Peptides against a protein of PDB entry 7AL2. Designs and how they scored, part 90

Target 1, 85 residues: chain A of PDB entry 7AL2
Amino acid sequence: YEIMLIRPKTIDDINYVVDQVLEESNPVILDLSFLEKESPANFKLAGEKIKQMRSNYGAEALLLSRCNDKNLIIIAPKGVSLVRK

## One batch from the design tools (peptide; made by RFdiffusion4, then SolubleMPNN)

Design b2_p27_6_s2 (from b2_p27_6, 13 letters changed)
Fold by OpenDDE base, seed 2:
Structure b2_p27_6_s2 (fold): chain B 85 residues (1-85), chain A 27 residues (1-27)
Amino acid sequence: as target 1 above (85 residues)
Amino acid sequence: EPPIIEGDELIDALINRDFSKIDELLK
């Protein structure tokens, strides 16, 4: 698999994340900082999509970093385990 | 170390910008 990195800015970007996780089975490292600052509606949408992937498709999510200018989350598809050592 | 997010409570707090809840959940 590939690890995708994206800082989504549009709904198309959000849907791209969903496709990567569910259809391509690729983990995605997301930076939600743009949406958090610029589009509350799309930030909420992104969160809802993450919840749906976790609830319905067995995806896992890990918060990597949160600060004033970064909001990094990795989403792993079912079959790719996130492991803390 | 960063936490694995289980359930929707933390995501909900992030979406809602509930910083007090975020800090509580990330202890």
Scores: peptide ipSAE 0.049, ipTM 0.583, DockQ to the pose 0.489; fails the geometry check
Fold by OpenDDE base, seed 3:
Structure b2_p27_6_s2 (fold): chain B 85 residues (1-85), chain A 27 residues (1-27)
Amino acid sequence: as target 1 above (85 residues)
Amino acid sequence: EPPIIEGDELIDALINRDFSKIDELLK
């Protein structure tokens, strides 16, 4: 698999994340800072999609870092385990 | 140490920009 890196800016980017996780089975490291600052509606949509992937498809999510200019989360598809040592 | 997101509480706090709750969950 590939690990995708993205800072979503549009709904198309959000749907790209969903496609990567559910259809391609690729983990995604995403920075939500743009949506949080520029589009509360799309930030909410992204959060809902993450919740749906966790609830319905067995995805896992891990907060990597949050500060003023980044909000990094990794989303792993079912079958890719996030392990903390 | 970054937290594993087990439920929706932190995501909801982030979406709602509830900073007091975010600080509580991430402390």
Scores: peptide ipSAE 0.039, ipTM 0.568, DockQ to the pose 0.501
Fold by OpenDDE base, seed 1:
Structure b2_p27_6_s2 (fold): chain B 85 residues (1-85), chain A 27 residues (1-27)
Amino acid sequence: as target 1 above (85 residues)
Amino acid sequence: EPPIIEGDELIDALINRDFSKIDELLK
């Protein structure tokens, strides 16, 4: 698999994340800071998509960093486990 | 150490910008 990195800015980007996780089975490291600042509606949408992937498809999510300029989350598809050592 | 997000409470707090709840959950 590949690990995708993206700072989504549009709905198309959000859907790209969903496709990577669910269709391609690729983990995605995403920075939600742009959406959080520039589009509350799309930020909410992204959050809902993450919840749906976890609830319906067995994806996992890990908060990597939250600060003033970053909101980093990794989303792993079912079959790729996130492990804290 | 950043938490693995198992439930939706933290995600909801992030979406709603409930910083007090975020801090509580990340404590």
Scores: peptide ipSAE 0.045, ipTM 0.579, DockQ to the pose 0.508
Fold by OpenDDE base, seed 4:
Structure b2_p27_6_s2 (fold): chain B 85 residues (1-85), chain A 27 residues (1-27)
Amino acid sequence: as target 1 above (85 residues)
Amino acid sequence: EPPIIEGDELIDALINRDFSKIDELLK
């Protein structure tokens, strides 16, 4: 598989993340900092999509870093294990 | 060490910008 990196800015970007996780089975390293600052509505949408993938499709999520200019989360599809060492 | 997000509480706190709850869940 491939690991995708994206800082989404649009609804199309959010849907791209969903497609990568659910259809392509690729982990996605997601920086939500743009949406958090610039689009509360799309930030909420992204969060809802993450919750749906976790609740309904067996995806896992790990917070990698949160600071003033970053909000990094990795979303792993079912079958890709996130392990902390 | 960054947390594994098992439930929706942290995500909800992030979406709602509940900073007190975020700090509580991340400590």
Scores: peptide ipSAE 0.043, ipTM 0.575, DockQ to the pose 0.493

Design b2_p27_6_s3 (from b2_p27_6, 14 letters changed)
Fold by OpenDDE base, seed 1:
Structure b2_p27_6_s3 (fold): chain B 85 residues (1-85), chain A 27 residues (1-27)
Amino acid sequence: as target 1 above (85 residues)
Amino acid sequence: EPPLIEGDELIDALINRDFSKIDKLLS
């Protein structure tokens, strides 16, 4: 598989993330800092999509970094295990 | 070490920018 890295800025980007996780089975490292700053609505949407992928499709999510200018989450599709050491 | 997100509570706190709750859940 491939690991996709994206800082989404649009709904199309959010849908791209969903497609990568669910259709391509690729983990995605997601930086939500742009949406967090520029679009509260799309930030919320992204969060809802993450929850949906977790609840309905067996995806996992891991918070990689949270600070003033970063909000990094990795989303792994079912079959790719996220392990905290 | 970054936390594995197991439930929706932390994600909800993140998307709502509830920093106090985030800190509580991560501590």
Scores: peptide ipSAE 0.081, ipTM 0.632, DockQ to the pose 0.491
Fold by OpenDDE base, seed 3:
Structure b2_p27_6_s3 (fold): chain B 85 residues (1-85), chain A 27 residues (1-27)
Amino acid sequence: as target 1 above (85 residues)
Amino acid sequence: EPPLIEGDELIDALINRDFSKIDKLLS
């Protein structure tokens, strides 16, 4: 698999993330800081998509960084395990 | 180490930038 890195700016970018996880089975590292600042509505939408992928498709999510400047999450599709050592 | 995001309540707190709630949920 490939690990995709993206800082989404649009709904198209959010849908790209969903396609990568569900259709391509690729983990995605998301930087949500742009949406958080520039589009609270799309920031919430991105969060809802993450919840849906976890609830309905067996995806996992790992919080990489949270602070005033960053909001980084990795989403792994079913079949790619996120392991804490 | 950064935690796995296991529940919707934590995701909601992240969406809302509610760091006090995040700290509570992760404590």
Scores: peptide ipSAE 0.064, ipTM 0.616, DockQ to the pose 0.467
Fold by OpenDDE base, seed 4:
Structure b2_p27_6_s3 (fold): chain B 85 residues (1-85), chain A 27 residues (1-27)
Amino acid sequence: as target 1 above (85 residues)
Amino acid sequence: EPPLIEGDELIDALINRDFSKIDKLLS
């Protein structure tokens, strides 16, 4: 698999993340800071998609960093485990 | 240490910009 890096800015970007996780089985390192600041509606949509992937498809999510200029989350598809050491 | 998100509470707090709850959940 590949690890995708993206800072989504549009709905198309959000759908791209979903496609990568569910269809391609690729982990995605996601920076939500743009949406959080610039598009409350799309930020909410992204969050709902993350919850759906976790609840319905066995994806896992880990918060990597949150500060004023970053909101980093890794989303792992089912079959790729996130392990803390 | 950044937390593994096991439930939706933190995500909901982030979406709703509930900073007090975020701080609590991340502390």
Scores: peptide ipSAE 0.072, ipTM 0.626, DockQ to the pose 0.498
Fold by OpenDDE base, seed 2:
Order: sequence, then structure tokens, then C-alpha cells
Structure b2_p27_6_s3 (fold): chain B 85 residues (1-85), chain A 27 residues (1-27)
Amino acid sequence: as target 1 above (85 residues)
Amino acid sequence: EPPLIEGDELIDALINRDFSKIDKLLS
């Protein structure tokens, strides 16, 4: 698999994340900081998609960093385990 | 060490920018 890095700016970018996780089984390192500042509606949508992937498809999520300039979350598909040691 | 997000509560707090709740959940 590949690890995708993205700072989404549009709904198309959000759907790209969903496709990478669910269709390609690729982990995604996601920076929500752009949507958080520029589109509260799409920021909320992205969060709902993350919740749906966790609830319905067995995805896992790990908060990596949160500050004024970044909001980093890694999303792993069901076949990839996130392990904290 | 960043926390594993186990439920919807932390995501909801992040979406709503509820800083008090975020701090509590990340403690």
C-alpha cells in the first residue's frame, strides 16, 4: 500500500480521501487546517466522513498534531493496524 | 504521544472547536 498525504481544500479532496481509504486501502495523513479556516461546512463534512469510515468500515484514526497551523490525523483502513507502543 | 481516536467524542470536539473538551479528552 501507499501512504497518502493531503491537505484537503474542496469536497473533491474529501472524497479523494474516502476513496483512498476505502477503495485503495491506503492510509491517509490528513491536515484539516485549511478547511478549518476557510470552509467550516466542509470541515464538518470531513469530520463526518471520518466518523463514517470508523463506524461502518472499520477504519482507525490517530490524532498526530493540533495547533493554529495544522490539524493532523492519520486514517488507516481496516487492513492496516495503528499501534501505539 | 498522540492518542488513538476510539470514538466520535474527540472528533466532535475538534469539529466544534470545543477546546475545554479537547483538553479533557487528550489528558
Scores: peptide ipSAE 0.067, ipTM 0.625, DockQ to the pose 0.499; fails the geometry check

Design b2_p27_6_s4 (from b2_p27_6, 13 letters changed)
Fold by OpenDDE base, seed 3:
Structure b2_p27_6_s4 (fold): chain B 85 residues (1-85), chain A 27 residues (1-27)
Amino acid sequence: as target 1 above (85 residues)
Amino acid sequence: SPPLIEGDELEEALINQDYSEIDKKLA
């Protein structure tokens, strides 16, 4: 698999994340800081889609970093395990 | 086209940050 890195700015970018996780089975590390600052509506949409992937498709998600200019999250598709030591 | 995240910024986050459930921030 590939690990995709993205800082989404549009709904199309959000859907790209969904496609990578569900269709391509690629983990995605994404920075939601742009949406959080510039589009609260799309930020909420991104969150809902992540919750749906977790609830309905066996995806896992972790918050990696949260600061003034970053909101980094990893989303792993079913079949790729996130393991904490 | 989607902007890519810088690798060095991500490396610091992976090594030095505590990880938590996303729902804490998005709920």
Scores: peptide ipSAE 0.022, ipTM 0.525, DockQ to the pose 0.050
Fold by OpenDDE base, seed 2:
Structure b2_p27_6_s4 (fold): chain B 85 residues (1-85), chain A 27 residues (1-27)
Amino acid sequence: as target 1 above (85 residues)
Amino acid sequence: SPPLIEGDELEEALINQDYSEIDKKLA
């Protein structure tokens, strides 16, 4: 698999993340800081999509870093385990 | 294609010793 790095700005970008996790089985490290600042509606949508992937498709999601200019999250598809040493 | 995050931002996150479940607001 590949690890995708994305800072989504549009609904199309959000759907790209979903497609990478569910269809391509690629982990995604995404920065939600743009949506959080520029589009509260799409930020909420992104969150709902992440919830759905966790609840319905066995994805895992961890917060990697949160600060004023970053909101970094890793989403791993089913079959790729996130392990902390 | 979608915009990529900067490598420096990823590196900062990967060396962070504090990882937690995503906030309930997000997942």
Scores: peptide ipSAE 0.023, ipTM 0.528, DockQ to the pose 0.049
Fold by OpenDDE base, seed 4:
Structure b2_p27_6_s4 (fold): chain B 85 residues (1-85), chain A 27 residues (1-27)
Amino acid sequence: as target 1 above (85 residues)
Amino acid sequence: SPPLIEGDELEEALINQDYSEIDKKLA
């Protein structure tokens, strides 16, 4: 698999993340800071999709970093384990 | 930088920010 990196700015980007995780089985490291600042609606949408991927599709998600200008999340598809040592 | 948090903790944070509305496209 590949690890995708993206800072979503549009709904298309959000859908890209979903496709990568659910269809391509690729982990995604994404920065939600743009949406958080520029589009509360799409930020909420992204969060809900992450939540749904976790709840319904066995994805895992971890917050990597959060500050004023970063909101870094890793989403791993089912079958890719996120391990913290 | 804050420590890594689990997905459940992330979900809780999202819920606290009112991100609990289910997207019908994925639900």
Scores: peptide ipSAE 0.025, ipTM 0.532, DockQ to the pose 0.223; fails the geometry check
Fold by OpenDDE base, seed 5:
Structure b2_p27_6_s4 (fold): chain B 85 residues (1-85), chain A 27 residues (1-27)
Amino acid sequence: as target 1 above (85 residues)
Amino acid sequence: SPPLIEGDELEEALINQDYSEIDKKLA
């Protein structure tokens, strides 16, 4: 599989993340800081999509780092396990 | 600008409960 990296800025970007996780089975490392600051509605939408992927499709999500200028999250599709060393 | 969504709500949506300890280490 591939690990996709993206900082979503639009709804199309959010849907791209969903497609990568659910259809392509690729993990995604995403930075939600743009949406968090610039589009509260799309930030909420992104969060809801992630929650739905976790709840209904067996995805896992982990917050990697959150500070003033970044909000890094990894989303792993079903079949790719996030493991703590 | 500060986020309008509360941190607790974000954590619920974006973090697996089983990874809470990892998140605490990274925070």
Scores: peptide ipSAE 0.025, ipTM 0.512, DockQ to the pose 0.099

Design b2_p27_7_s1 (from b2_p27_7, 10 letters changed)
Fold by OpenDDE base, seed 3:
Structure b2_p27_7_s1 (fold): chain B 85 residues (1-85), chain A 27 residues (1-27)
Amino acid sequence: as target 1 above (85 residues)
Amino acid sequence: SVSGEIIITDPNAEDAMPYFDELIKKL
């Protein structure tokens, strides 16, 4: 698999994330800081998509880093497990 | 696709959803 890193800015970027997780089975590291600051609506949309992937498709989502200008989340598709050691 | 594991060794890593829900409430 590939690990994608993206700081989404548009709805197209959000849909790209969904496609990577669900269709390509690639984990995605997201920086949601742009959406958080510039588009609350799209930030909420991104969150709903993550929730749906988690609830309906067996994805996992883990917060990697949080600070004033960075909001990093990894989303792992079903088949790529996030294993705590 | 290829299955695998991503090993999380940082004890501060946490479920993303509680954080997200908290942030939504502040918007």
Scores: peptide ipSAE 0.552, ipTM 0.845, DockQ to the pose 0.747
Fold by OpenDDE base, seed 2:
Structure b2_p27_7_s1 (fold): chain B 85 residues (1-85), chain A 27 residues (1-27)
Amino acid sequence: as target 1 above (85 residues)
Amino acid sequence: SVSGEIIITDPNAEDAMPYFDELIKKL
């Protein structure tokens, strides 16, 4: 697998994240700071998509960093586990 | 095939869902 890093700005970017996790089985680190600031509606959409991937497809999601400049989440697909050590 | 582990060593990393649940309620 590959690990993708993306800072989504559009709905197309959000759908790209979903495709990477569900279709390509690639973990994604995403910075939601742009959506949080510029589009509350798309920020909500991104959150709903993450919830759906967790609930329906066995994805895992962790908040890596939340500060003024970054809002980093990692989403791991089924088969790539997030393990705390 | 899909297999592997991503090791989280930062103790401050946390489940993202409570965070989203809180923020979505504000939107």
Scores: peptide ipSAE 0.551, ipTM 0.847, DockQ to the pose 0.853
Fold by OpenDDE base, seed 5:
Structure b2_p27_7_s1 (fold): chain B 85 residues (1-85), chain A 27 residues (1-27)
Amino acid sequence: as target 1 above (85 residues)
Amino acid sequence: SVSGEIIITDPNAEDAMPYFDELIKKL
């Protein structure tokens, strides 16, 4: 698998994330800072999509880092486990 | 499909959703 890194800015970017996780089974590291600052609506949409991937498709999501200019979340598809050690 | 593990050693990493939900409420 590949690990994708993206700072989404548009709905197309959000859909790209969904496709990577569900269709390609690639983990995605998201920086949600742009959406948080520039589009509350799309930020909420991203959250909804993440919730759906967790609830319906067995994805996992961890908050990696939160600071003024970063909101980093990793989404792992079913089959790639996030293991705490 | 794929398989594997991503190892998280940072103790500060946490489940994203509770924090995410809180953040959304502040927007």
Scores: peptide ipSAE 0.552, ipTM 0.845, DockQ to the pose 0.778
Fold by OpenDDE base, seed 1:
Structure b2_p27_7_s1 (fold): chain B 85 residues (1-85), chain A 27 residues (1-27)
Amino acid sequence: as target 1 above (85 residues)
Amino acid sequence: SVSGEIIITDPNAEDAMPYFDELIKKL
């Protein structure tokens, strides 16, 4: 697998994340700071997509960092486990 | 088929959804 890093800005970017996790089985590191600041509607949409991937497809999602201009979340597809050590 | 592990050693990393839900309330 590959690990993707994206700071989504559009609905197309959100759908790209979904495709990477569900279709390509690639973990994705998301910086949601743009959507949070510029588009509450698309930020909420991104959150709903993450919830759906967790609930329906066995994805995992962890918050990595929250600071000024950063909101980092890692999403792992089913088959790639996030393991604490 | 996909398999593997991503190891998280940062103790401050946490489940994303509780924080996400809190953010949504503020937007």
Scores: peptide ipSAE 0.554, ipTM 0.847, DockQ to the pose 0.780

Design b2_p27_7_s2 (from b2_p27_7, 10 letters changed)
Fold by OpenDDE base, seed 3:
Structure b2_p27_7_s2 (fold): chain B 85 residues (1-85), chain A 27 residues (1-27)
Amino acid sequence: as target 1 above (85 residues)
Amino acid sequence: SVSGEIYITDPNAKDAMPYFDKVIKEL
């Protein structure tokens, strides 16, 4: 698999994340700091998409780092396990 | 595609959902 890194700014970026996880089975590292600051509506949308991927498709979502201008989350598809070690 | 493992060694890494729920409530 490939690991994608993206800081979404638009709905198209959010849909790209969904496609990578569900269609390509690639983990995605997200920086949600832009959406959280600049677009509450799209931040909520991103959150709902992540919830749906988790609930319906077996994805995992882990918060890696949270500070003022960085908001890092890794989303893993069903075939890639996030393992604590 | 190919299955595998990503190892998380930072003990402070945590489930993202509580974070989302909290922030969404504040927006």
Scores: peptide ipSAE 0.635, ipTM 0.888, DockQ to the pose 0.815
Fold by OpenDDE base, seed 5:
Structure b2_p27_7_s2 (fold): chain B 85 residues (1-85), chain A 27 residues (1-27)
Amino acid sequence: as target 1 above (85 residues)
Amino acid sequence: SVSGEIYITDPNAKDAMPYFDKVIKEL
């Protein structure tokens, strides 16, 4: 697998994340700071899609870091486990 | 099929869902 890093700004970016996780089975590291600040609607959409990936497809989602300029989340597809060590 | 492990060594990393639920309520 490949690990993708993206700071989404558009709905197309959000859909790209979904495709990477579900279709390509690639983990994705997200910086959601842009959406949270600039588009509450798209931030909510991103959250719903992450919830759906967890609920319906066995994805994992972990908050890595949150500060003023970064909201980092890693989403792992089923089969790639996030293990605390 | 997909397989593998990603190790998280930062003790502050945590489940993302409480974060989303909190922020969404505030927006």
Scores: peptide ipSAE 0.635, ipTM 0.888, DockQ to the pose 0.817
Fold by OpenDDE base, seed 4:
Structure b2_p27_7_s2 (fold): chain B 85 residues (1-85), chain A 27 residues (1-27)
Amino acid sequence: as target 1 above (85 residues)
Amino acid sequence: SVSGEIYITDPNAKDAMPYFDKVIKEL
């Protein structure tokens, strides 16, 4: 698998994340700071998509770091396990 | 089945859903 890194700014970016996780089975590291600040509607959409991937497709989602200008989340598709050590 | 593993060694990493729920309520 490949690990993708993206700071989404548009709905197209959100759809890209969904495609990477569900279709390509690639983990994605997200910085959601732009959406949270600049587009609350798209932030909510991103959150709903992540919830759906978790609930319906066996994805995992972990908050890595949050500060004023960076909200880092990793989404792992079914088949790539996040293991705490 | 699992085809790979990503190891999380940062003890501050946590489930993302409570974070989303909190922020969404604030927006």
Scores: peptide ipSAE 0.636, ipTM 0.887, DockQ to the pose 0.752
Fold by OpenDDE base, seed 1:
Structure b2_p27_7_s2 (fold): chain B 85 residues (1-85), chain A 27 residues (1-27)
Amino acid sequence: as target 1 above (85 residues)
Amino acid sequence: SVSGEIYITDPNAKDAMPYFDKVIKEL
């Protein structure tokens, strides 16, 4: 697998994340700071998509850090486990 | 087929869903 890094700004970017996790089975590190600040609607959409991937497809999602300029989330597809060590 | 493990060593890493639910209420 490959690990993807993206700071989504558009609906197309959100769909890219979904495709990477569900179709390509790649973990994704997200910076959600742009959506949270600039597009509440798209932030809500991103959250909904993550919930769906978690509930329906066995994805995992962890918040890595949140500050003024970075909101980092890692999403792992089914088959790539996030393990505390 | 995909398999593997990503190790999380930062003790402050946490479930993302409570974060989303909280922020959505604020927006």
Scores: peptide ipSAE 0.635, ipTM 0.888, DockQ to the pose 0.808

Design b2_p27_7_s3 (from b2_p27_7, 10 letters changed)
Fold by OpenDDE base, seed 3:
Structure b2_p27_7_s3 (fold): chain B 85 residues (1-85), chain A 27 residues (1-27)
Amino acid sequence: as target 1 above (85 residues)
Amino acid sequence: MVSGEIIITNPEAEDAIPYFDKLIEEL
């Protein structure tokens, strides 16, 4: 698999993340800092999409880093385990 | 078929879902 890094700014970017996880089975490192600051509506949408991927498709999602200008999430598709060590 | 593991060494890493739910309540 490939690992995607993206800082979404639009709905198209959010849908791209969904496609990477569900269709391409690629993990995604996601920086949500732009949406959190600039678009509460799209931030909520991104969160709902991540919740749906977890609930319905067996994805995992971890918050890696949170500070003023960072909001890093890793999303892994079913079959790629996030292992804490 | 997809298989593999990603090793997370950050001890402060947490489940993203409760995090989102908290932020959504504040927006």
Scores: peptide ipSAE 0.554, ipTM 0.845, DockQ to the pose 0.827
Fold by OpenDDE base, seed 4:
Structure b2_p27_7_s3 (fold): chain B 85 residues (1-85), chain A 27 residues (1-27)
Amino acid sequence: as target 1 above (85 residues)
Amino acid sequence: MVSGEIIITNPEAEDAIPYFDKLIEEL
């Protein structure tokens, strides 16, 4: 698999993340700081899609870091485990 | 079958879903 890092800004970016996780089975590191600050609607949409991927497709999602200019989430597709150590 | 593991050592890491639920309520 490949690991993608993306800071989504548009709905197209959000859908691209979904495709990477569900279609390509690639983990994605997301920085949601842009959406959080600039588009509450798209931030909500992103969160909803992450919840859907977890609930319906067995994805895992962890918050990695939340600070002044970062909101980092890692999403792993089913088959790639996130292990805390 | 698990095809791989990603090791998370950041002590701040937490389940993203409760975090999203909280933030969405605040927006």
Scores: peptide ipSAE 0.553, ipTM 0.844, DockQ to the pose 0.744
Fold by OpenDDE base, seed 1:
Structure b2_p27_7_s3 (fold): chain B 85 residues (1-85), chain A 27 residues (1-27)
Amino acid sequence: as target 1 above (85 residues)
Amino acid sequence: MVSGEIIITNPEAEDAIPYFDKLIEEL
């Protein structure tokens, strides 16, 4: 698998993340800071998509860090586990 | 089939879902 890093700005970017996780089985590191600040509607949409991937497809999602200009989430597809040490 | 592990060593890492639920309430 490949690990993708993206800071989504549009709905198309959000859907691209979904495709990477569900279709390509690639883990994704997301920076949601742009959506959080610039589009509450799209931020909510991104959250809904992440919840759906977890609930329906066995994905895992962890918040890595949040500050004024970063909101980092890692999403792993089913088969790639996130392990805390 | 894809398999593997990603190791998270950040002690502040937390489940993203409760986080999103809280943030959505604040919007």
Scores: peptide ipSAE 0.553, ipTM 0.844, DockQ to the pose 0.813
Fold by OpenDDE base, seed 5:
Structure b2_p27_7_s3 (fold): chain B 85 residues (1-85), chain A 27 residues (1-27)
Amino acid sequence: as target 1 above (85 residues)
Amino acid sequence: MVSGEIIITNPEAEDAIPYFDKLIEEL
Protein backbone atom coordinates (compact mmCIF):
# COMPACT_ATOMS: atom_id res chain seq x y z
CA TYR B 1 0.00 0.00 0.00
CA GLU B 2 0.87 3.68 -0.26
CA ILE B 3 0.36 6.33 2.42
CA MET B 4 -1.28 9.50 1.14
CA LEU B 5 -0.90 12.94 2.74
CA ILE B 6 -3.51 15.54 1.81
CA ARG B 7 -4.86 18.84 3.10
CA PRO B 8 -8.31 18.80 1.50
CA LYS B 9 -9.86 22.05 0.29
CA THR B 10 -12.87 20.86 -1.75
CA ILE B 11 -15.54 18.17 -1.83
CA ASP B 12 -13.58 16.55 -4.65
CA ASP B 13 -10.60 16.25 -2.29
CA ILE B 14 -12.80 14.63 0.35
CA ASN B 15 -14.11 12.11 -2.17
CA TYR B 16 -10.54 11.42 -3.27
CA VAL B 17 -9.73 10.47 0.34
CA VAL B 18 -12.69 8.08 0.43
CA ASP B 19 -11.58 6.47 -2.83
CA GLN B 20 -8.02 6.04 -1.55
CA VAL B 21 -9.16 4.29 1.62
CA LEU B 22 -12.00 2.15 0.25
CA GLU B 23 -11.05 1.49 -3.38
CA GLU B 24 -7.24 1.58 -3.24
CA SER B 25 -6.84 0.37 0.38
CA ASN B 26 -4.32 3.15 1.06
CA PRO B 27 -3.99 4.81 4.48
CA VAL B 28 -4.46 8.58 4.36
CA ILE B 29 -3.04 11.28 6.61
CA LEU B 30 -5.42 14.25 6.53
CA ASP B 31 -4.81 17.83 7.55
CA LEU B 32 -8.33 19.17 8.08
CA SER B 33 -7.21 22.65 9.17
CA PHE B 34 -8.28 24.29 5.89
CA LEU B 35 -11.81 22.89 5.94
CA GLU B 36 -12.26 23.59 9.65
CA LYS B 37 -11.41 27.25 9.10
CA GLU B 38 -12.83 27.93 5.62
CA SER B 39 -15.82 25.58 5.31
CA PRO B 40 -17.52 24.23 8.43
CA ALA B 41 -20.05 22.50 6.17
CA ASN B 42 -17.36 20.54 4.33
CA PHE B 43 -15.57 19.84 7.61
CA LYS B 44 -18.77 18.23 8.90
CA LEU B 45 -19.09 16.29 5.65
CA ALA B 46 -15.53 14.99 6.00
CA GLY B 47 -16.31 13.87 9.55
CA GLU B 48 -19.44 12.06 8.41
CA LYS B 49 -17.54 10.20 5.72
CA ILE B 50 -14.82 9.17 8.17
CA LYS B 51 -17.45 7.85 10.58
CA GLN B 52 -19.10 5.96 7.72
CA MET B 53 -15.81 4.37 6.71
CA ARG B 54 -15.30 3.19 10.29
CA SER B 55 -18.85 1.99 10.81
CA ASN B 56 -19.46 0.31 7.46
CA TYR B 57 -16.04 -0.72 6.15
CA GLY B 58 -13.89 -1.42 9.22
CA ALA B 59 -11.52 1.52 8.77
CA GLU B 60 -9.60 3.00 11.71
CA ALA B 61 -9.32 6.73 12.35
CA LEU B 62 -6.91 8.36 14.80
CA LEU B 63 -6.28 12.00 15.66
CA LEU B 64 -2.51 12.49 15.49
CA SER B 65 -2.09 16.16 16.35
CA ARG B 66 -4.14 19.30 16.76
CA CYS B 67 -2.85 22.84 17.19
CA ASN B 68 -3.48 26.27 15.67
CA ASP B 69 -2.20 25.35 12.21
CA LYS B 70 -2.67 21.56 12.14
CA ASN B 71 -5.55 19.12 12.43
CA LEU B 72 -4.00 15.78 11.54
CA ILE B 73 -6.03 12.57 11.25
CA ILE B 74 -4.84 9.20 9.97
CA ILE B 75 -7.39 6.87 8.35
CA ALA B 76 -6.38 3.26 7.76
CA PRO B 77 -8.32 0.76 5.66
CA LYS B 78 -9.38 -2.60 7.03
CA GLY B 79 -6.32 -4.82 7.31
CA VAL B 80 -3.88 -2.03 8.19
CA SER B 81 -3.80 -1.63 11.97
CA LEU B 82 -2.91 1.55 13.82
CA VAL B 83 -0.85 0.42 16.81
CA ARG B 84 0.12 2.66 19.72
CA LYS B 85 3.60 2.20 21.23
CA MET A 1 -6.33 -8.20 0.98
CA VAL A 2 -4.05 -5.52 2.40
CA SER A 3 -2.33 -6.17 5.73
CA GLY A 4 0.16 -4.39 7.93
CA GLU A 5 0.75 -2.14 10.91
CA ILE A 6 1.43 1.56 11.30
CA ILE A 7 3.12 2.36 14.62
CA ILE A 8 1.94 5.49 16.42
CA THR A 9 4.34 6.87 19.05
CA ASN A 10 2.70 10.28 19.42
CA PRO A 11 1.39 10.42 23.02
CA GLU A 12 -1.44 12.84 22.21
CA ALA A 13 -2.95 10.50 19.61
CA GLU A 14 -6.60 9.63 20.28
CA ASP A 15 -9.65 8.03 18.66
CA ALA A 16 -10.82 10.45 15.97
CA ILE A 17 -14.55 9.69 16.21
CA PRO A 18 -15.24 11.16 19.68
CA TYR A 19 -13.11 14.13 18.63
CA PHE A 20 -15.25 14.75 15.53
CA ASP A 21 -18.50 14.34 17.44
CA LYS A 22 -17.45 16.94 19.99
CA LEU A 23 -16.11 19.39 17.43
CA ILE A 24 -19.11 19.12 15.10
CA GLU A 25 -21.44 19.85 18.02
CA GLU A 26 -19.53 23.07 18.63
CA LEU A 27 -19.77 24.29 15.03
Scores: peptide ipSAE 0.550, ipTM 0.844, DockQ to the pose 0.837

